# Peptides against a protein of PDB entry 3VZA, part 58

Target 1, 98 residues: chain A of PDB entry 3VZA
Amino acid sequence: RVERLCKSKELFEERLGLEIRRIHNEQLQFIFRHIDHKDPDKPYMFTLSINEQGDYEVTSCTPPLDCISEFQLKVRETNNFSAFIANIRKAFTALSFK
Target 2, 62 residues: chain B of PDB entry 3VZA
Amino acid sequence: AAYVTQLYYKISRIDWDYEVEPARIKGIHYGPDIAQPINMDSSHHSRCFISDYLWSLVPTAW

## One batch from the design tools (peptide; made by RFdiffusion4, then SolubleMPNN)

Design b2_p15_4_s1 (from b2_p15_4, 7 letters changed)
Fold by OpenDDE base, seed 4:
Structure b2_p15_4_s1 (fold): chain B 98 residues (1-98), chain C 62 residues (1-62), chain A 15 residues (1-15)
Amino acid sequence: as target 1 above (98 residues)
Amino acid sequence: as target 2 above (62 residues)
Amino acid sequence: MEEEIEKLLSLPDYD
C-alpha cells in the first residue's frame, strides 16, 4: 500500500504536471509544469491557505494572474475546488501564449 | 502520501490503474454524470499534450 | 503536508 501511494503521487505529478508541496505557515504550494509546450519545465505556481474563517486564500501567484482574485471569490462561493484548480491552470495556459 | 493522493483525486477526479506498464496511461475519470475510461499510449504523445488532455477532462464550470 | 492537506480535505465538498 505504501508503495502504491508513492507511485500514485509520482503518476499524478508526471501526468498532470502538478506538484503539491507544503510550505511554511501552513500553506500548500501548487506548481504547474507542462504548461508551455516550448518550455515544459517552466513552473507556474500559486500558494494556498485556509484563513481563520475557514476560507480558501491565495497567498501568492507566480506569474501573477489578473483573474486569481475572482477565482478565489468563486471557490469561496461554490466550494468547487476542482474547478478552482482547473481554471487556474487554464489561466496559466492562456498566459503562456502571450 | 495518502492525503496528497486524496487531494489529487479531489482535483482531477482521476483514479489510475497501477497494474499496467509505465508507458500505458490507464485509469478512470469520474465526472458528475458518467465515468469515462482513460487509456493512452504515452509514447505517442508529448508530456504537455498528455497533461493538457487530462486536464481537459476536468470541468471548469463553477 | 498531511496536516495542511487534511485541513483542506476537511472542508465540505461542493457535491
Scores: peptide ipSAE 0.148, ipTM 0.927, DockQ to the pose 0.037
Fold by OpenDDE base, seed 2:
Structure b2_p15_4_s1 (fold): chain B 98 residues (1-98), chain C 62 residues (1-62), chain A 15 residues (1-15)
Amino acid sequence: as target 1 above (98 residues)
Amino acid sequence: as target 2 above (62 residues)
Amino acid sequence: MEEEIEKLLSLPDYD
């Protein structure tokens, strides 16, 4: 079971190009790679927490995204976490072409 | 590890086939209405293409 | 930190 879980994590990390880390102050760090086809290892990342009201809160975003505050609002409204993460990746992808 | 894999599923809605060789990317994507199989040879694609393709399966509509 | 993951996972699935 442990072996399977470890393998699962590795497969997701490599295939999605998404690493998820636990960091200080009860935050999760999401690190996207495979965004820039010319620099596949270049990281695009944001950090996320649950605030005292129980809402998703983006605590950092590197590189910065103009749309991140809107996405935070949208995920709070819809609770569609999948779309939230996917849209962030889409935004990072768009940014990589600029 | 269990929690993070659950999070990956919550995000991607992908369930991998763990019994295939490493070069084979095989699994199932569970969309809102339809489950679609994933079955591709990783040696035929770049890492970026693979990731882009898999993420393209994830709906972005709120 | 596992608590944070649990917080994320404890939220209802999107319908």
Scores: peptide ipSAE 0.139, ipTM 0.927, DockQ to the pose 0.037
Fold by OpenDDE base, seed 1:
Formats: sequence, C-alpha cells, structure tokens
Structure b2_p15_4_s1 (fold): chain B 98 residues (1-98), chain C 62 residues (1-62), chain A 15 residues (1-15)
Amino acid sequence: as target 1 above (98 residues)
Amino acid sequence: as target 2 above (62 residues)
Amino acid sequence: MEEEIEKLLSLPDYD
C-alpha cells in the first residue's frame, strides 16, 4: 500500500503537472508545470494557507494573477476547492499566451 | 503520501488504475453528473497535452 | 504536509 501511495503521488505530479509541497508557516505551495507548451518545465505557482479565521488565504502567486483575489473570495463563498485550483491553472494558461 | 493523494483527488476527482503498464494513463474522472473513463497512451501525446486534457475534465464553475 | 492537508480536508465541502 505504501508503494501504491508513492506511485500515486508521482502519477498525479506528472500527469496533472502539479506538485504540492509543504512550506514554512503551515502553508502549501502549488507548482504548476506543463502550462507553456514551448517551455513545459516553466513553473507557475501560488501558496495557500488557512488563516486564523479558518479561511483559505493565498499568500503568494508567481507570476501574479489579477484574478487571484477574486478566486480567493469565490472559494471562501463556495468551498469549491477543485474549481479554485482549476481556475488558477486556467488563468496561468491564459497568462502564458503573451 | 495518503494525505497528498487525498488532496489530489479532491482537486481532480481522478482515480488512477495502478495495475496497468506505466505508459498507459488509465483511470476514472468522477464528475457531478457522469463518471468518465480515462484511457490514454502516453507515448502518443506530449506532457502538456496530457495535462491540459486532464484538467479540461475538471469543472471550473463555482 | 500532513497537518496542512488535514486542515484543508477538514473544511466544509461544497458537496
């Protein structure tokens, strides 16, 4: 089972082009790759925490997204975490088309 | 590892088939209305196409 | 990562 869990993580990372890492101050870092077809390894990332009120809070976004604050509001309102992450990826994708 | 895989499922709603050959991308995407099978030959697609396709399965409606 | 993920997973779900 442990072997499967490790394999599962690797499959998700490669197939979704999404790496999830724990970073300082109880935050999660989400790193998207495979965004720019001309530079598949170029990272697009944001960090997320749960604030003292228990709400999702984006603590950084690189490159910056104008829509990130709105998405943060939307996920707090809807609790649709899946749509939250997917919309961020869509926004990064749009940004990659200079 | 169990926790991160749970998070990946929460995000993607994809469950992989772990008993197939490594080059086969096989699984199920569980949408709100229908479960859609995934069955791709990774050698036929770029990494970016595969990722874009899989993410296209994930609804963006709030 | 366990603690952070648990926090995320413990929040109310839209389902």
Scores: peptide ipSAE 0.137, ipTM 0.927, DockQ to the pose 0.036
Fold by OpenDDE base, seed 3:
Structure b2_p15_4_s1 (fold): chain B 98 residues (1-98), chain C 62 residues (1-62), chain A 15 residues (1-15)
Amino acid sequence: as target 1 above (98 residues)
Amino acid sequence: as target 2 above (62 residues)
Amino acid sequence: MEEEIEKLLSLPDYD
């Protein structure tokens, strides 16, 4: 049911601190919050698309991550999408301490 | 919202218990080896701690 | 859009 699906989305958004949005040009925007404990609502974001070759492509990352290109390579090699997203969050977390 | 829910599961491998009280964070994380129950009282933790804990369940090994 | 999510989900999962 639609009601259950909406509730599920809300639970994931709040508990994981991750919002997923569909944006222009056939992209998904991933917005992490709850990263900085001093500013829980501060967003950490990246956008993702599937390029013409059928591969995951990060089209933006704010704030920028030095490791994002490596992660894009890794997810293309392994198809471990879960680890991809988790590692990005880990990197944002590390960045919040700098 | 079916697709986004599927995406959340693909990312987190968490299945929530939707029948518990709102303050109870209850579910199951399905890891590669074993399933681990999640059962937290949200009133005892900050939002950031809860998120950090849940993400700690998600393997980062490629 | 829904098609974008479908594209992402259509890729193989990690084994």
Scores: peptide ipSAE 0.116, ipTM 0.925, DockQ to the pose 0.037

Design b2_p15_4_s2 (from b2_p15_4, 9 letters changed)
Fold by OpenDDE base, seed 1:
Structure b2_p15_4_s2 (fold): chain B 98 residues (1-98), chain C 62 residues (1-62), chain A 15 residues (1-15)
Amino acid sequence: as target 1 above (98 residues)
Amino acid sequence: as target 2 above (62 residues)
Amino acid sequence: MEEKIKELLSLPNYD
């Protein structure tokens, strides 16, 4: 089972082009790759925490996204975490088309 | 690892088939209305195409 | 951190 869990993580990372890391101060770092077809390894990332009120909070976004604050509001309102992450990826994709 | 894989599932709603050859991208996407099978030959696609395709399965409606 | 991850996973989401 442990072997499968490790394999599962690797499959998700490669196939979705999404790495999820635990970082300092109880945050998660989401690193998207495979965004820019001309530079597939270029990372697009944001960090996320749960604040004292229990709400999702984006603590950083690189490169910056104008829509990130709105998305944070939307995920708090809807609790649709899947759409939250997918919309961020869509926004990064749009940004990659200079 | 269990937690991160659970998170991947919550994000993507994809369940992989772990018993196939490494070059086969096989699984199921569980959408709100229909479960869609995934079955791709990775050698036929770029990494970016594969990722874009899989993400296209994930609804962006809030 | 694991507790925060558990909290994250426990929130209503998509279903």
Scores: peptide ipSAE 0.213, ipTM 0.932, DockQ to the pose 0.035
Fold by OpenDDE base, seed 4:
Structure b2_p15_4_s2 (fold): chain B 98 residues (1-98), chain C 62 residues (1-62), chain A 15 residues (1-15)
Amino acid sequence: as target 1 above (98 residues)
Amino acid sequence: as target 2 above (62 residues)
Amino acid sequence: MEEKIKELLSLPNYD
């Protein structure tokens, strides 16, 4: 089971181009790669926490996204975490063309 | 690793087939309406294309 | 740290 879990993580990281890390102050860091086809290893990342009210809070976004605040609002309203992450990736993808 | 894999599933709704060779990207995407199989030969695609394709399976509607 | 991370992992929905 442990080996399968480790393999699962590796498969997700490679195939989705998404790495998830625990970082300081009880946060998760989401690191997207495979965004820029000309530079597949270029990272696009954001950090996420749960605030005292129990709401998702984006604590950083690199590179910055104009839409990140709106997405934070949307995920708080809908609690659709999957769409939240997918929309962020979509936004990073759009940014990579500029 | 259990928590992070659970999170990956909650994000992507993809369940991989772990018994196939590494070059075969095989699994199931569990969308809200119907489950769709994933079965790709990674040697025929770039890493970016593969990722883009898999993410295209994830609905972006809120 | 562990509690908040677990909370984050428990909240996501697909609907």
Scores: peptide ipSAE 0.148, ipTM 0.928, DockQ to the pose 0.038
Fold by OpenDDE base, seed 5:
Structure b2_p15_4_s2 (fold): chain B 98 residues (1-98), chain C 62 residues (1-62), chain A 15 residues (1-15)
Amino acid sequence: as target 1 above (98 residues)
Amino acid sequence: as target 2 above (62 residues)
Amino acid sequence: MEEKIKELLSLPNYD
């Protein structure tokens, strides 16, 4: 089972181009790759925490996204975490064309 | 790695077939209405195309 | 972070 879990993580990281890390101060770091077809290994990332009120809070975004604050509001309203992550990836993709 | 894999599922709604050869990307995406099979030969596509395709399966409607 | 991961995983998701 442990071996399968490790394999599962590896498959998701490679196929989705998304790495998820636990970092200091009780935060999750989401690192997207495979965004820029001309530079597949270029990282696009943001960090996320849950604040004292229990709400999702984006603590950093690199490169910055103008829409990230609106997405944070939307995920708090809808609790649709899947759409939250997918929309961030879509925004990073759009940014890569600039 | 149970927690992170559960998080990947909550994000993507994809369940992989772990018994196929490495070159085969096989699984199921569980959308809100219909389950869609995934079955790709990774040697036929770039890493970016594969990722873009898989993410295209994930709804972006809030 | 385990508690934060558990909290994220326990919340409702997907419309």
Scores: peptide ipSAE 0.140, ipTM 0.929, DockQ to the pose 0.035
Fold by OpenDDE base, seed 3:
Formats: sequence, C-alpha cells, structure tokens
Structure b2_p15_4_s2 (fold): chain B 98 residues (1-98), chain C 62 residues (1-62), chain A 15 residues (1-15)
Amino acid sequence: as target 1 above (98 residues)
Amino acid sequence: as target 2 above (62 residues)
Amino acid sequence: MEEKIKELLSLPNYD
C-alpha cells in the first residue's frame, strides 16, 4: 500500500539520515544529514547517473571528496552499491571532523 | 515510493518493524553472514548517533 | 527519464 511505502521512506530518511531524490537530467540526488553532530541538518550531497556506457557516474559531490573518483571506479568494478554509498557516508563523516 | 524503498533496502539491508511505537527503532539488518536485530529507544539517543550506529551495520568492504 | 531512473534503481547489488 502507498501508505506503508510512504512510512517506510520516512523511516529510512530519518533513521539513516539519507534522502534520495529524483532530479533533472535523469539523475538521483543523495543527501546525507546527521553527519555533523554539531549541525545535524547540514547536508552532504552527491548526484548519480548512468552514462551512455551504462556505468555509474557521479555528476556532483558537495562538499567535494578526494576519494569519490576512486569510489566510482570501485562500484563499477564490484557493483557493490551498498558499499559505495556507505563509503561515501564514511568519507563525509571524516570530512566533517576537519 | 516503491522504487526508493527498494533502493534503501539494497543500500542498508535493513527491514523495519512498522508496527511498533514511533519511539522504538526496531528492525533487522541482513548482513552477509548473520541477521542482526535492531532495537533502540530513540529517546535515549541523538539522531546523529542513531544514524551512525545504523550505518555501522553496513559493510564497507568492496 | 523515468525508465532511466528505473534502470539506475535496478542496478545496485549487495555482495
């Protein structure tokens, strides 16, 4: 049911601090919050698309991550999307302490 | 919201218990080896701590 | 557009 799906989405958004949005140009936007304990609502974001070759492509990352290109390579090699997202969050977390 | 919820599951491998009280964070994380229950009182933790804890359940090995 | 989004959502795997 739609009601259950909406509740599920809300629970994931709040508990994981991750919002997923469909945005222009056939992309997905991933917005992490709850990263900075001093500013829980501060967003950490990246956008993702599938390029013409059919591969994952990070089209933006704010704030920028030095490791994002490596992660893009890794997810293309392994197709481990879960690890991809988790590692990005880990990197954002590390960045919040700098 | 069916697709996005599927994506959340593919990312986190968490299945929530939707029948508990709102303050109870209850579910199951299905890891590669064993399933781990989640059962937290949200009133005892910050939002950031809860998120950090849940993400700690997700393997980062490629 | 919707089909591409569906495609993107269908690709993720948990290994």
Scores: peptide ipSAE 0.209, ipTM 0.933, DockQ to the pose 0.039

Design b2_p15_4_s3 (from b2_p15_4, 9 letters changed)
Fold by OpenDDE base, seed 5:
Structure b2_p15_4_s3 (fold): chain B 98 residues (1-98), chain C 62 residues (1-62), chain A 15 residues (1-15)
Amino acid sequence: as target 1 above (98 residues)
Amino acid sequence: as target 2 above (62 residues)
Amino acid sequence: MEEEIEKLLSQPNYD
């Protein structure tokens, strides 16, 4: 089972181009790669926590996204975490063309 | 690893077939209305194309 | 950090 879990993580990381890390102060770091077809290893990342009120809070975003605060509001309203992550990736993709 | 794997499923709604050859990307995406099979030969595509394709399966509607 | 992931996983989904 442990072996399968490790394999699963590796498959998701490679196929989705998304790495998820646990970092200090009870935060998660989401690192997207495979965004820029000309530079597949270039990372696009953000960090996320749950604040004292229990709400999702983006604590950093690199490179910065103008839409990230709106997405934070949307995920708080809808609790659609999947759409939240997918929309961030879409925004990073759009940014990579500029 | 279990928690991270669960989070990946929460995000992507993809369940992989772990018994196939490494070059085969096989699984199922569970959408709100229909389950869509995934079955790709990774040697036929770039890493970026594969990722873009898989993410295209994930709805962005809030 | 397990607690943080658990919190995320415990959140209800919109759809």
Scores: peptide ipSAE 0.209, ipTM 0.933, DockQ to the pose 0.036
Fold by OpenDDE base, seed 4:
Structure b2_p15_4_s3 (fold): chain B 98 residues (1-98), chain C 62 residues (1-62), chain A 15 residues (1-15)
Amino acid sequence: as target 1 above (98 residues)
Amino acid sequence: as target 2 above (62 residues)
Amino acid sequence: MEEEIEKLLSQPNYD
């Protein structure tokens, strides 16, 4: 089981181009790659925490996204975490064409 | 690692087939209405195309 | 660190 879990993580990282790291102060860092087809290893990332109210809070976003505050509001409203992450990737993808 | 893999599933709703060879990207995406099988030959696609395709399976509707 | 992931996973969703 442990071996499968490790393999699973590696498969997700490679196939989705998404790495998830635990960082200081109980935060998660989401690192997207495979966004820019001309530079597949270029990272697009944001950090996320749960505040004292239990709400999702984006603590950083690089490169900056104009829509990130709206997405934070939407995920708090809908609690659709999947759509939240997918929309961020979509926004990063759009940004890569500019 | 268990928590991270669970988070990946929460995000993507994808379950991989771990019994196939590495060059075969095989699994199932569990959408709200139907399950969509995934079966790709990775040698036929770029890493970016594969990622874009898989993410295209994930609904963006809030 | 595990607590943070658990908090995320424990949140109810509409999907």
Scores: peptide ipSAE 0.202, ipTM 0.932, DockQ to the pose 0.036
Fold by OpenDDE base, seed 2:
Structure b2_p15_4_s3 (fold): chain B 98 residues (1-98), chain C 62 residues (1-62), chain A 15 residues (1-15)
Amino acid sequence: as target 1 above (98 residues)
Amino acid sequence: as target 2 above (62 residues)
Amino acid sequence: MEEEIEKLLSQPNYD
């Protein structure tokens, strides 16, 4: 089971180009790679927590995204976490073309 | 960690086939209406293309 | 830290 879980994590990290890390203050860091085809290892990342009200809160975003606050609002409204992460990646992708 | 893999599923809705050779990217994406098989030869694609393709399976509609 | 992930996983799904 442990072996399978480790393999699963590795497959997701490589294939999605998404690393998820636990960091201080009960936060999760989401690190996207494979965004810029000219620089596949360049990281695009944000950190997320659940605030005292129980709501998703983006605590950092690097590089910054103009739309991140709107996405935070949307995920709070819809609870569509999948769309939340996918839209962030889409936004990072768009940013890489600028 | 089981929680991390569960989070990946929550995000991607992908279930991998763990019994195939490493060069084969095989699994199933579970959309809200349909399930779509994934079956790729990783040697035929760049890492960025693979990631872009897989993420393209994930709906962005809120 | 598993608690944070658990909090995320405990959120209801949209679909």
Scores: peptide ipSAE 0.209, ipTM 0.933, DockQ to the pose 0.036
Fold by OpenDDE base, seed 3:
Structure b2_p15_4_s3 (fold): chain B 98 residues (1-98), chain C 62 residues (1-62), chain A 15 residues (1-15)
Amino acid sequence: as target 1 above (98 residues)
Amino acid sequence: as target 2 above (62 residues)
Amino acid sequence: MEEEIEKLLSQPNYD
């Protein structure tokens, strides 16, 4: 029921450090936290939409990632959405050490 | 929030055990080859470590 | 709203 769904969402948000929001213009915002161990609440985020061609499109990325365009290409080729999100987190993690 | 939880599963392939005490992080990660149990005491780890560990279960190969 | 998530979920999966 609704209570279980709410609990599930909260568990995923806290344990994965990933919040997913619906934002304007039919987009999803993915907010990663728990990236920087010295600043666990610092957000690393990107926004995603489905364009008119039906393809995943990253509409923003903060902080910017050099690899984000390549990842967008890869997810369009493979449709491996899980790897897409995981690789973005990996890239944000690497960025936090610079 | 049904769609959101479905999206989390699509991303992580994790199914939580919702009946355990709050301090226990228990669930199953369903990988392509094997299912791996998750069973952690959250009081023994930082939030960042827990997240890093769980994400380490998610394959990054395209 | 939910329609956008539905669009994402409707996309083909790798596995």
Scores: peptide ipSAE 0.194, ipTM 0.932, DockQ to the pose 0.037

Design b2_p15_4_s4 (from b2_p15_4, 8 letters changed)
Fold by OpenDDE base, seed 2:
Structure b2_p15_4_s4 (fold): chain B 98 residues (1-98), chain C 62 residues (1-62), chain A 15 residues (1-15)
Amino acid sequence: as target 1 above (98 residues)
Amino acid sequence: as target 2 above (62 residues)
Amino acid sequence: MEEEIEKLLSEPDYS
């Protein structure tokens, strides 16, 4: 089971190009790679926490995204975390073309 | 690792086939209405293409 | 969904 879980994590990380880390102050760091086809290892990342009100809160975004605040609002409204992450990746992808 | 893999599933809705050789990207994507098989030869694609393709399966509608 | 995040954040770290 443990071996399977480790393999699963590795497969997701490589195939989705998404790494998820726990970092200080009860935050999750989401690191996207494979965004820029010219530089596949270039990281695009954001950090997330759950604030005292129990709401998702983006605590950082690198590079910055103009739409991140709107996405934070949307995920709070819809609770669609999958769409939240997917839209962030889409936004990072769009940014990589500029 | 259990919780992070659970999170990956909640995000992607992908369930991998773990019994295939490493070069085979095989699994199932569970969409809101349908399930799609995933079966790719990784040697035929770049890492970026693979990721882009897999993410294209994930709905972005809120 | 918040539960998954909370579980991940609270997962024991034996390192």
Scores: peptide ipSAE 0.272, ipTM 0.939, DockQ to the pose 0.083
Fold by OpenDDE base, seed 3:
Order: sequence, then structure tokens, then C-alpha cells
Structure b2_p15_4_s4 (fold): chain B 98 residues (1-98), chain C 62 residues (1-62), chain A 15 residues (1-15)
Amino acid sequence: as target 1 above (98 residues)
Amino acid sequence: as target 2 above (62 residues)
Amino acid sequence: MEEEIEKLLSEPDYS
């Protein structure tokens, strides 16, 4: 089972180009790669926590996204975490063309 | 790694086929309306194309 | 999804 879980994580990381890590101060780090076709290993990342009110809070975003505050509001309203992550990737993709 | 794989599924709604050869990207995306099979030969595509394609399956509507 | 995040954040650190 442990071997299967490790394989599953590796497949998601490579195929989605998304790494998810626990970091200091009870945060999750989401690292997107495969965004820039000219530099597939270039990371686009943000960090996330659950604040004292129990709400999703983006604690950092590199490179910065103009839309990240709106997305944080939307995920709090809809609780659609899948759309939240997908929209962030879409925004990073758009940024890579500028 | 159980919790992180659960999170990947909640994000992507993709279930991989773990019994195929490494070069075959095979699985199922469970969308809100219909399940969509995934079956790609990774040797025919770049890593970026594969990721872009898979993410295109994930709805962005809130 | 929020539960999955909380589970991941509270997962034991064996390091």
C-alpha cells in the first residue's frame, strides 16, 4: 500500500506538474511546473493556510497574481477547491506569456 | 502519502491506472456530467502538453 | 476538501 501511494504521488506530480508540500507554520505549498513550455522546470507557486476563522488564506504567491485575492474570496464563498487550484494554474499560464 | 493523494484526487478528479507500462498515461477523469477516459502515449507529447491537457479536463467554473 | 487539507496539515511528522 505504501508503495502504491508513493507511486500515485509521483504520477500526479509529473503528469499534473504540481507538487504539494507541508511547510513551516502549518502551511501547504503548491508548486506548479510545466507552465512555461520554454522552461518546463520553472516553478510557479503559492502557499496556503487555514486561518483562525477557519477560512482558506493565501499566504504567498510567486510570481504575484493580480487575481489571487479574488480567487481567495471565491473559494471561501463556493468551497470549490478544485476550481480554485485550476484557476490559479490558468492565471500562472497566462502570466507566462507576458 | 495517503492524505496528499486524496488531495490530488479532490483537485483533479483523476483516477490513474497503475498497472500499465510507464509510457502509457491511462486513467479516468470524473467530471460532473460524464466520466472521461484518459489514454495517452507519453512519448508522443511534451511534459507541458500533457499537463496542459490534463488540467483542461478540470472545470474552472466556481 | 477542507477536511483533506486539515488532515494533511495535522499528519504526524516522523522526522
Scores: peptide ipSAE 0.268, ipTM 0.938, DockQ to the pose 0.083
Fold by OpenDDE base, seed 4:
Structure b2_p15_4_s4 (fold): chain B 98 residues (1-98), chain C 62 residues (1-62), chain A 15 residues (1-15)
Amino acid sequence: as target 1 above (98 residues)
Amino acid sequence: as target 2 above (62 residues)
Amino acid sequence: MEEEIEKLLSEPDYS
């Protein structure tokens, strides 16, 4: 089982181009790659925590996204974390064309 | 790895087939309506194309 | 959904 879990993580990282890391101050770092087809290794990332109220809070976003605050509101309202992550990737993708 | 794997599934709703050769991207995406099979030859596509395709399976409706 | 995030954040460090 341990071997499968490790393999699963690696497959998700490579195939989705998404790395998820725990970082300091009880935060998760989401690192998207494979966004820019001309520079597949260029990272697009944001960090996330759960605040004292129990709500999702985006603590950083690089490069900045104008829509990230709205997405934070939406995920708090809907609790649709999947759509939250997918929409962020979509926004990063759109940004890569500029 | 257990918890991060769970999170990947919650995000993507993809379950990989771990018994196939590494060059074969095979799995199932469990969408809200129908489960859709994934079956790609990675040697035929760029990493970016593969990722874009897989993410296209994930609904963005809130 | 916060539960999965909280579980990941609370997972012990084995290093």
Scores: peptide ipSAE 0.272, ipTM 0.939, DockQ to the pose 0.083
Fold by OpenDDE base, seed 1:
Structure b2_p15_4_s4 (fold): chain B 98 residues (1-98), chain C 62 residues (1-62), chain A 15 residues (1-15)
Amino acid sequence: as target 1 above (98 residues)
Amino acid sequence: as target 2 above (62 residues)
Amino acid sequence: MEEEIEKLLSEPDYS
């Protein structure tokens, strides 16, 4: 089962082009690749934590997204974490077209 | 690793078939209405296309 | 990582 879990992680990372890492101060880093078809390995990333109120909080976003604050509000209101991540990827994709 | 895979499922709603050949991208996307099978030959597509396609399965409506 | 993931997974979701 441990082998299966490791394989699962690798498959998700490669197929979704999404790496998820734990970083300092109880945060998760989400790293998107495969965004720019001309530069598939170029990373687009944001970090996420849960604040003292128990709400999702974006602590960084690189490159910056003007919509990230609104998305943070939306995920707090809807609890739709899937849409939250997918919308961020869509926004990064839009940026990649310059 | 169990937790991270759970998070990937929470995000993507995809469950992979782990018993197929490595070049076969096979699984199921569980949408709110219909479960859609995934069955792709990775050698026929770029990494970016594969990712874009899989993400296209994920609803963006809040 | 599991602690942070557990926190996220423990939050209410739309499903």
Scores: peptide ipSAE 0.218, ipTM 0.932, DockQ to the pose 0.037

